Peptides against a protein of PDB entry 6DSZ. Designs and how they scored, part 52

Target 1, 361 residues: chain A of PDB entry 6DSZ
Amino acid sequence: NYVVTAQKPTAVNGCVTGHFTSAEDLNLLIAKNTRLEIYVVTAEGLRPVKEVGMYGKIAVMELFRPKGESKDLLFILTAKYNACILEYKQSGESIDIITRAHGNVQDRIGRPSETGIIGIIDPECRMIGLRLYDGLFKVIPLDRDNKELKAFNIRLEELHVIDVKFLYGCQAPTICFVYQDPQGRHVKTYEVSLREKEFNKGPWKQENVEAEASMVIAVPEPFGGAIIIGQESITYHNGDKYLAIAPPIIKQSTIVCHNRVDPNGSRYLLGDMEGRLFMLLLEKEEQMDGTVTLKDLRVELLGETSIAECLTYLDNGVVFVGSRLGDSQLVKLNVDSNEQGSYVVAMETFTNLGPIVDMCV

## One batch from the design tools (peptide; made by RFdiffusion4, then SolubleMPNN)

Design b1_p11_4_s3 (from b1_p11_4, 6 letters changed)
Fold by OpenDDE base, seed 3:
Structure b1_p11_4_s3 (fold): chain B 361 residues (1-361), chain A 11 residues (1-11)
Amino acid sequence: as target 1 above (361 residues)
Amino acid sequence: SSLSVFDELAK
């Protein structure tokens, strides 16, 4: 019996940071195809806690904290449309991953979207939204008592959605999305009615954004609104204020991932297809009434890393660079640049042995 | 004051 020790997957296809093991622990969760790796972030580095095999390739992995939970729960959606909500439970030395809820969210009718699966969670944890198929938005209500994930579809008139997020600070769950039509790319918002199972008109829209607008970032309060990232421009809109920048440095390579650094949305990491790491900064203006508005946007080049599939800020200027094409890295952001003008120092490198294709034998 | 790129998150 050759125990072919199946080589563990090394290519990273998702990462998230939060408080999954406890309210106090900072965790890094890494998706490697069908494997979930759970770490505790310590002053000495990453401490491995548990690895979990999933029943399919992880397509969505998001942490969220429902009202009355002391720690984050984990939402996972697989490429085969199996959804689950997971909880970490420790009793002494015994560590269990508990399934709070599960379900299959596949539709019998629908065209799978060319841009793949998008899964998002409302910041107030009222629902999960899924863009799986063209012209459909699936809603999963987050009810505490439901072990079964009941989902329903709402029709989207916009057939070609590029990216979608839930906005912050909305009375009703509100999505913001980039879509393409024959006239170009546009941004639109919709409120989601759980009661009526329909879209209502959202607070704002922006027609004719940049032709290559590819990502939506929902900005927390006090700024609110969204950032739209394109090939040549970065724009902010919140219904009342619109601001656009076109820094020449971002034209050299496409930005492909982002991560929020500050809880208030003042800073974001950006990664491009050349492995360049940027900081996007939101400059604050305080109004006389105590309201906070966006004064300006700024982009700074920090340095170079492996080509990021995903980025996550940990703590103390440490960033995890999850790479699918290259080695994943822990990097330190320094206040002072090195002799090459880089603010990025590699702390640890995780060798990528390439994508393990699950040969279904 | 401009937000420093490298301001540590206040613990």
Scores: peptide ipSAE 0.035, ipTM 0.553, DockQ to the pose 0.156
Fold by OpenDDE base, seed 4:
Structure b1_p11_4_s3 (fold): chain B 361 residues (1-361), chain A 11 residues (1-11)
Amino acid sequence: as target 1 above (361 residues)
Amino acid sequence: SSLSVFDELAK
């Protein structure tokens, strides 16, 4: 009996940080195909805590903290539309991953979107949103009073959604999305009515964005609004303020991932297809009335890493670079550049052995 | 509208 120890997947297809194991622990969660790896971030590095096998390839992995939870819960959606909400429980040395909720969110009717599965969580934890199919937005209410998580679909007029996020600081859950039509790419917002199970008009829209606009970043308060990342431009919009930059350095390679560094949304890591790591900076302007507005956007090249599929700022300038195509890395961001002008130092490298060829012979 | 039901594990 050759126990072919199936090589564990090494290619990273998602990562998230938060407080999953406890309120105090900083965790790094890594998705490697069907496997979830849970680490505690320590001064000494990543301490492995648990590995979890999922019933399919992880397509969405998001941490969220419902009102009155002491620590984060984990939402996972697989490529086969199996959804679950997971809780970490530890009782002495016994570690359990508890399924709080589960279900299959597949629809019988719908065209699977060419841009893949998108899953998002409202910052106030009112709902989960899923873009699974063209012309549909699935809502999973997170209301505690409902003993049954009943998902429903809202019809989207916009058939070709590129990316979507929930906005911060909205009275009602509000999505912001990039979509494509025959006239180009556009940004639109919708409020999501849980009561009426429909979209209402959102606070703003931006027609005719860059043709290659591909990512939406929801910006926390005090700035609010969203950042739209394209091939040539980065734009900010919050309904009142619009600002665009076109730094030549981003034209060299497509930005493919991002991660927020500061809780207030002042800095974001950006990774491109060449493994370049950037910092996007939001400069604040304080108004006489005490309101904070965006003064400017700037992009700084930090250095080079493995080609990031996902980025996660941990703490103390340490960044996890999750790579699908190359080795994943822990890197340190330094205040001062080295002789080559790089602010990035590799701390640890995690060998990627490539895709597990499931030799289903 | 297709309703997908999440089974809440009975607390």
Scores: peptide ipSAE 0.013, ipTM 0.507, DockQ to the pose 0.013
Fold by OpenDDE base, seed 2:
Structure b1_p11_4_s3 (fold): chain B 361 residues (1-361), chain A 11 residues (1-11)
Amino acid sequence: as target 1 above (361 residues)
Amino acid sequence: SSLSVFDELAK
């Protein structure tokens, strides 16, 4: 009787930060296949609070704060299309993860997208959007009293969506997405009508972006709009202003993940396939009328880390580098470079034992 | 050389 002690997954496939345990606590949540790990970020480091087993591989993990909630809720979607909204509750020493809502969002008809599952949340918490299948956008309305997640599909004319986000500062929920057609890659926006269950024309579009444009970052106010990351270029568009940079340093390796540093969207961490860590900076220009516009984009190489699957800025220049291929890390960003020109110092390393091949016997 | 990138992170 070989008791194969199933090793816990160590490869990270997602991470998020927010206020999940309380309004005051800063949390780091880490997805490791079917396992969710919840930490409190402290001055002494990561304090483990809870581990949660999920009924499937975590494909989407997003924190959101509905109106009237004191703390964030957690949306999880599994690779088997099980969706849930989770709440953390603590009563003395007893810690419970409560399912506020659940549902299966699998469709009977549809081709699963080759680019995988995309899940996004409207910044105003009006809906969750899911790209699960080609030519379909699933909407989950976020009603306060719904224990069951109701979903509906909207047909998407663009069959090959690369990435999609909800924009900030929109009166109606508005998506921005990169898609591919026979003419190349393009960016488009749609407003999502919950009432009519359809797309309306969005505020802007950009045809013929870089051929390898792969990521959309929604930029919060005051800038608004989106950043589009390609292989060779980084572009900003908000409908009124377009800016593009092509820093030679990003051509060396594909950017694969990003994380917002500042609440106002002035800085973003970028990670590439070689484990290089960059800072993307949005330089502001204040107009005479008090409006803030984007003046310029800048990319700075910070240093090298493990190859990030996900990045999360925590606090005080500490970054969690979630790695699938290598060891995950806590790193410190320093104001001054070392002798090698690096601003990154490893604080802690979390050994990755590789993919647990589930030997289903 | 201090990157101006971090001048706001230390506050």
Scores: peptide ipSAE 0.020, ipTM 0.553, DockQ to the pose 0.171
Fold by OpenDDE base, seed 1:
Structure b1_p11_4_s3 (fold): chain B 361 residues (1-361), chain A 11 residues (1-11)
Amino acid sequence: as target 1 above (361 residues)
Amino acid sequence: SSLSVFDELAK
């Protein structure tokens, strides 16, 4: 009897960093199809803690900390629209992943969006937003006592949303999104009213952005606003300040993922389709009143890695490069370049054996 | 060349 040990998935399709196991532990969570891997980040490297099987391919994986929680909770949405909120519990050597809430958020009517599933969480943990279908924005209100994830839809006039994020520092939950119409791509904002279950006018918009604008990054305070990444340009907008750069180096390959390095949003990692790793820098100007404004944007090439599906900054210049097409890596960012001009050194490589074909026997 | 980018890496 050959026990064909089902090969574990090795291709990474998502990663996130936060404090999931405790308030003090820094964790790396890795999604590999239906498998969730949980690590503790240590000075010696990644320590495995738990693996969790999910009832479907993980499509969204986000950490968030509601008011009054001591550690982060995990939101997962599967490709079959099963949603859950998970909590880590440890008692001695016993480790349990507890489902705090769950639900299926599939609609009977709707066109699945061509750009796939987008899931976002309000920075103030007021709601989860989901773009699952064209012309709909699904809202899951976050309530601590609710074991059943209840959702409602708001009609979105913009039928072709490319990417969407919640903004920081907004009195009401506010989304910023790139959308396409017959005239091109545009950026718009909406406030989300939980009470009225509708959109209100957002603080700003930018019509006629770059034709290939593909990603929105919400920037935390003190800068606020958003970064819009295209094929040729990177733009910042916060309603008052607009700034655009078009560094020639980003035209060579499409940027496909990003991750914030600094809590204040001063630096972001960017990965492209060739495995190039960049740093995006927000240069600050301090005003006499103590306000911080954006002075400039800069992009620096750090080096090369595996082609990133996802990036996450851990700590002390260590980055996890989650790869679907190649080997995932832990890399160190150095202040000084090597002889080849690279600031990136591979610390550990995780072999990708390719897609697991579920042979249903 | 040193990238000043990493001088303020959060400890």
Scores: peptide ipSAE 0.024, ipTM 0.664, DockQ to the pose 0.176

Design b1_p11_4_s4 (from b1_p11_4, 5 letters changed)
Fold by OpenDDE base, seed 3:
Order: structure tokens, then sequence, then C-alpha cells
Structure b1_p11_4_s4 (fold): chain B 361 residues (1-361), chain A 11 residues (1-11)
């Protein structure tokens, strides 16, 4: 019996950074199909800690810290709708990944959305939201004592949701989403009532956004609101302030991923389909009353990387570029450009051997 | 050219 050592998947389909192993450790978590790789970020590079097999392809992977937890928990949803909340536990040299909660969130009735699975977590850890099916928004209430993940659906009138996020700084959990109707693409907000299991009217909406608006970025306080990324434009809206830019450089290729650099939402990395890496900057203006408002948006081309499926800023200008189509990379962002005008230097490259063809024997 | 964008990242 030749145990064909099944080559481990190398294509990256998700990555997140946070404090999963401890409150002090900075971790990089990488999803490679059914495999979760956990690293500690060190001055010397990535130190592998644990590799975990999941019961299916990872579709959603998000870190979150409920009130009174010392470190982040990990939410995973698989392509087969198996949900779990994982905790890292170390006791001496023994490392365990504990399942705090699990459940299957598949519905018997519903059309799977063409844009795939979207999973989001409320910044205040009140709930998980899932867009799995057209016309439905699934809510998983977060309760510490419940080992069984229970979910309910709220009917969504907007059938074609493109992207959705929870907003920051909202008294009630509030979603912001881009949707398409026969008139074009629009942005809308809803408050989510856990008690009534329904949507309430959100704080704002923006009708007739760019036709190719594809991503929502929730912006932390003090700015709040959301960034909407399209093919030709980037817009900000928080219910009070609206600002749009149309930098010509983003028209060359579609932006496909983003990652927040600063905790306050002042900077974001953007990756496009050509492997170009950008910085989106939110320029701050402090008002006399101490309120912070958005003055302007700016986009800067940093350089070129592998085509990113996901991006995550680590520390000290180091970025992990998770690639599905090419080699994943650790890259350094430099203050000064090189001779080619790039601010990006590859530090390490992780060979992608391509998709593991499930040989159905 | 130096990007002022990274001055805070070098701290």
Amino acid sequence: as target 1 above (361 residues)
Amino acid sequence: SSLDVFDELSK
C-alpha cells in the first residue's frame, strides 16, 4: 500500500492576522482548501505552530474577540456549511485546538448565491452574519455558553447582494451591503434585531453607486461608515459625509481584495487582478470639537506581487500575500522606492504547486 | 521618492 502522501494544498484561499495563540502573540492563519496553518509572526519570520485539518473547504475564516476573552477566537465556515468556533489552548508543550461551538447552517430551501458564501462578524461580537442564499441573511447569535451554533434567517428583499459587512460604532448590529437591481447597484444599511429577528431601517443608503461596485469595507471609529470599491471609483459614506475618487490607475485592473493596515482604518492595502498592490489612505481632518472627519481619499501604487486572493498586514511593513493562482509571498513595504520605483520587496516566496485535483477514484 | 505613508510603520 503506497501511502501516496497526498501533497498538502499550497493554494491559499484565505488569510487572517490576530492574536489566536495568546494575547501577546501575533499570528498569521492561512487557509489552504481544507487545511488551516497557524504561524507566529516573529522578527525572524513565520514560525509554524500548528496545522489543522478541517471537515471541508474553508469558505470563511475570521478572528474575533468576545468581551472578556483574553485572545481571539476563530470562526470557520466550510463550503458544506459546517460552522465552528475554535480556541487555541496550550498546556506546556501540548497544543490543542478546541471546538467551543459547532453547527451546520445549511438550509433545505434556498438558492445558493452566485457570488458564493459571505461570512461577517459584528465588531462588538453580538452576532455572525451569513449570506449563503439569495434573499436570506442568516444570523448566528454569539453566546458563550452555547456549544451548539443556532441560526435563524431574516428575509432580505434585495436578492442580489454583492458584498456585505457589519458597520462599526452602531448601537445595534448594522449591516452595509452593495446590491444589484434592474436599475443598477446600490448601497443600503439595515439594523439587525436579535429580539424581533428582523431588519430595521439602517442609518443611511446610497442609490446608484458605480455599476461595478464590488466590495464593502467597514471603517472603524472615529471615521465610521463604509468604503465602496468599484472598477472606476472608490467612495466613502458614513451617513453624514460622502466622498468619491476615481483614480485612473485603478481602471487598469479590478481590485479583488483588501486588508486594513491601521486599527483606526486610516490605511488599507488593495490588490488587483494583475498583482498590483495599492495603499488606500483616508486623510484625517480634526474638527474644533474633537470630531474626526474624512478630508480626502488617496490611492498610491506600491508595487507588484503575486495575484492576491487575500492580503494581510502583519507588522513592521510586512505583508502576507496569499495567492491562489501564484506563489504566496511575504513582502516588505519600504518607505523609499527601489530603482524600479517599487516600494515592495519580496522577502519570502511560498511555492504554489497548483490545485490538488481530487482524483475521484 | 519616499512615501510618507510608511513613516508610522517604521516605529
Scores: peptide ipSAE 0.022, ipTM 0.670, DockQ to the pose 0.151
Fold by OpenDDE base, seed 1:
Structure b1_p11_4_s4 (fold): chain B 361 residues (1-361), chain A 11 residues (1-11)
Amino acid sequence: as target 1 above (361 residues)
Amino acid sequence: SSLDVFDELSK
């Protein structure tokens, strides 16, 4: 009996950092096709804790902490529209991943969006939003007692959504999205009414953004608002303040992923299609009344890594570079550059053996 | 050149 040990997937298609195993532990969660890997981040490196097999390819993986939870919960959506909320539970040496809620969120009618599945969570944990189909925004209300993930659809007038996020600091759950119409790409906001199951007018919009605007970053307080990343430009808007930069260095390759470094949203990592790693900086201006406003945006080249599918800042200048096309890496960000002018040092490399061919036997 | 960017990351 040749036990063909099925080769474990090595290509990374998602990663997230948070406090999943406990309130005190810093975790790195890595999605590799149908496999979820859970690590504890330590001073010595990554300590493996658990591996979990999912019933499909992981399409969305997000940590969130509902009010009154001591640690983060994990939302997963598969490519076959199976949704679940997972909790880590340890009792002595016994480790269990508990399904708190599950459901299938597939619609019988709808055109799957060409830009794929987008899943987002409201920062105040009021709802999950899903862009699965053109012209629809699916809402999953978050309720502690609900074991069945029930969803409803809200119609979007904007048929071609490129990216969408929930904004911070909004009285009602508010989405910000880039969409395309015959006139170009635009940014719009909507408030989401759970009661009426409809959109209300959002706080702001920006028509005629860059033609290749592809990503929305929601910025936490005190800045608030959003960053829009294009091929040639990076823009900030919060309803009151608009600022745009067009650093020549980003024109060389398309930015494809981002991750927030600081809890206050002052710094973001950016990765491009050539494996270049950037820092986006939000320079603050403190007003006499104690309010913080954006003064300027700056982009700095840090160095080169594997081509990132996803990035996540861990701690102490350590970054996990999740790669689909190359080897994943742990890298250290240094204050001082090396002799080559790089601020990036590879600490550990995880060999990517390529796609697992599902041999349907 | 030192990136002023990381001075807060080392604490």
Scores: peptide ipSAE 0.024, ipTM 0.672, DockQ to the pose 0.150
Fold by OpenDDE base, seed 5:
Structure b1_p11_4_s4 (fold): chain B 361 residues (1-361), chain A 11 residues (1-11)
Amino acid sequence: as target 1 above (361 residues)
Amino acid sequence: SSLDVFDELSK
């Protein structure tokens, strides 16, 4: 009897930081295929709390805090379209992960999008949005009393969505997305009407963005709007303000992931396909009326890490680098560069044993 | 300076 000790997955395909175990605890949640790992971030490092097996490969993992919740809830969508909302519950030494709501959101008809599953949550926790299939945007209304996740589809005229986010500070849930048509790539916004189950015209659009525009970052207040990341350029737009930069350094390798550092959206980590780590900075200008506007964008090279699949800022300049292709890392960002000009120091490395070949015997 | 990038990280 060869007990094939099923090697635990080591490749990271998602990570998120928040307050999942309690209101006070800072958590790092790591998705490794079907496995969810939950850590508490401490001054001494990562303390493991719980590991959870999911019913399928984790495709989306997002923390969110509905109004009146003391701690974050976890939304998970699997590659098999099983959706759930999870709560951490501890009673003494007993730790339970409670499913508050669940559902299967698979459609019988639809072309799965080539760019994979996108899942987003409205910052005001009104809905979850899913881009699963070309030409469809799936909405899951967030209702506290509903144990069954019900979804509906809204038709998108834009068949080739590259990335999508919910914007901040919108009266109605508003999406911003990059899409491709025969004329190139464009950015558009839509308001999502839950009542009418349709899109309304959003506040702004930007036609003919960079041909390789690949990511949307929703910027929180006071700036609002979105950042669009391409191969050659980074642009900001909020309807009133437009800024673009084309720093030569980002042209060398494709930016593939990002994470917000500051709650006010003044700084973002960017990771590229060469494992370079950047800081994107939003420089503010305070107007005489007390309004804050974006003055400029700047990109700084911090150093090199493992090739990030996902990045998450923890605290005190510590960043988790989740890697699928290499070893995941905890890294420290330093004020002073080393002799090589790097601001990044590896604190801990987590060995990636590579893809588990599911030998179907 | 590149130092301004980390002023909030040292708190």
Scores: peptide ipSAE 0.024, ipTM 0.675, DockQ to the pose 0.173
Fold by OpenDDE base, seed 2:
Structure b1_p11_4_s4 (fold): chain B 361 residues (1-361), chain A 11 residues (1-11)
Amino acid sequence: as target 1 above (361 residues)
Amino acid sequence: SSLDVFDELSK
């Protein structure tokens, strides 16, 4: 009787921060293959609350707060296209993860996109968007009373979408995406009509962005718009204002993940393939009319960490570095650099035992 | 050196 102690997965493939357990609790949620780990962020560190086994590998994990909800809900999509919306409920010492809604969003027709699954949520919680297949954008309308997640597809003319986000501050749900065609990479926007189940023309586009533009960051108000991250450049566009920087330091390694630090979108953490951690800063300019515009973009090297698959700013300069290739870390950002010029100090390291080879016996 | 980046984080 070989008791194969099923080793728990240790490689992190996603992380999110929000208020999932309560309105007051700051949570860190970590995806490790089929496992969801839920922590409360405390002054003493990460307190484990619950581990949840999922019905498949977690491909998308996003927190969102519909209007009238006191705390965040969790959207999960698995690699097998099972979708659910989860709610945390606690009654005394009993902790339950409740499925509020579920569905399978797999299409019978279509080719899975080579760049994998992208899942996004409208900031106003009107819909979930999914890029699962080339030439299709799947929409899941968010309705509080529906236990069944229903989806429909809208055809995308742009077959090679690299990344996509919902924009902030839009009257209608609006996506911004980087796509590739034979002429290069471009940025485009579309409004999503739930009623007509079609795309309308978005507020802006930018043709001929950097050839290696790979990520879109939606910027909240007051700035609005999006940041486009490439190999050599970082650009901002909101329809009215365009800014680009090409800091030499980012050319050394590809930026692979980002996380917003400030609710107003003034700062973002960036991680690259060498484990370098950067801060991207949006410098504000106040106009005489009281409007806020972006004055400049700045990138600062903070230090080195494990190679991040995902980053989450927690609080008080504490960052969780979720790593797939190395050990995950809890790190502290300091105001002052050490003797080596680093602002990063490791607080805790979580050993990654590597990929669990499921030996099917 | 102090980064101005953190002056707002300490508030």
Scores: peptide ipSAE 0.024, ipTM 0.684, DockQ to the pose 0.155

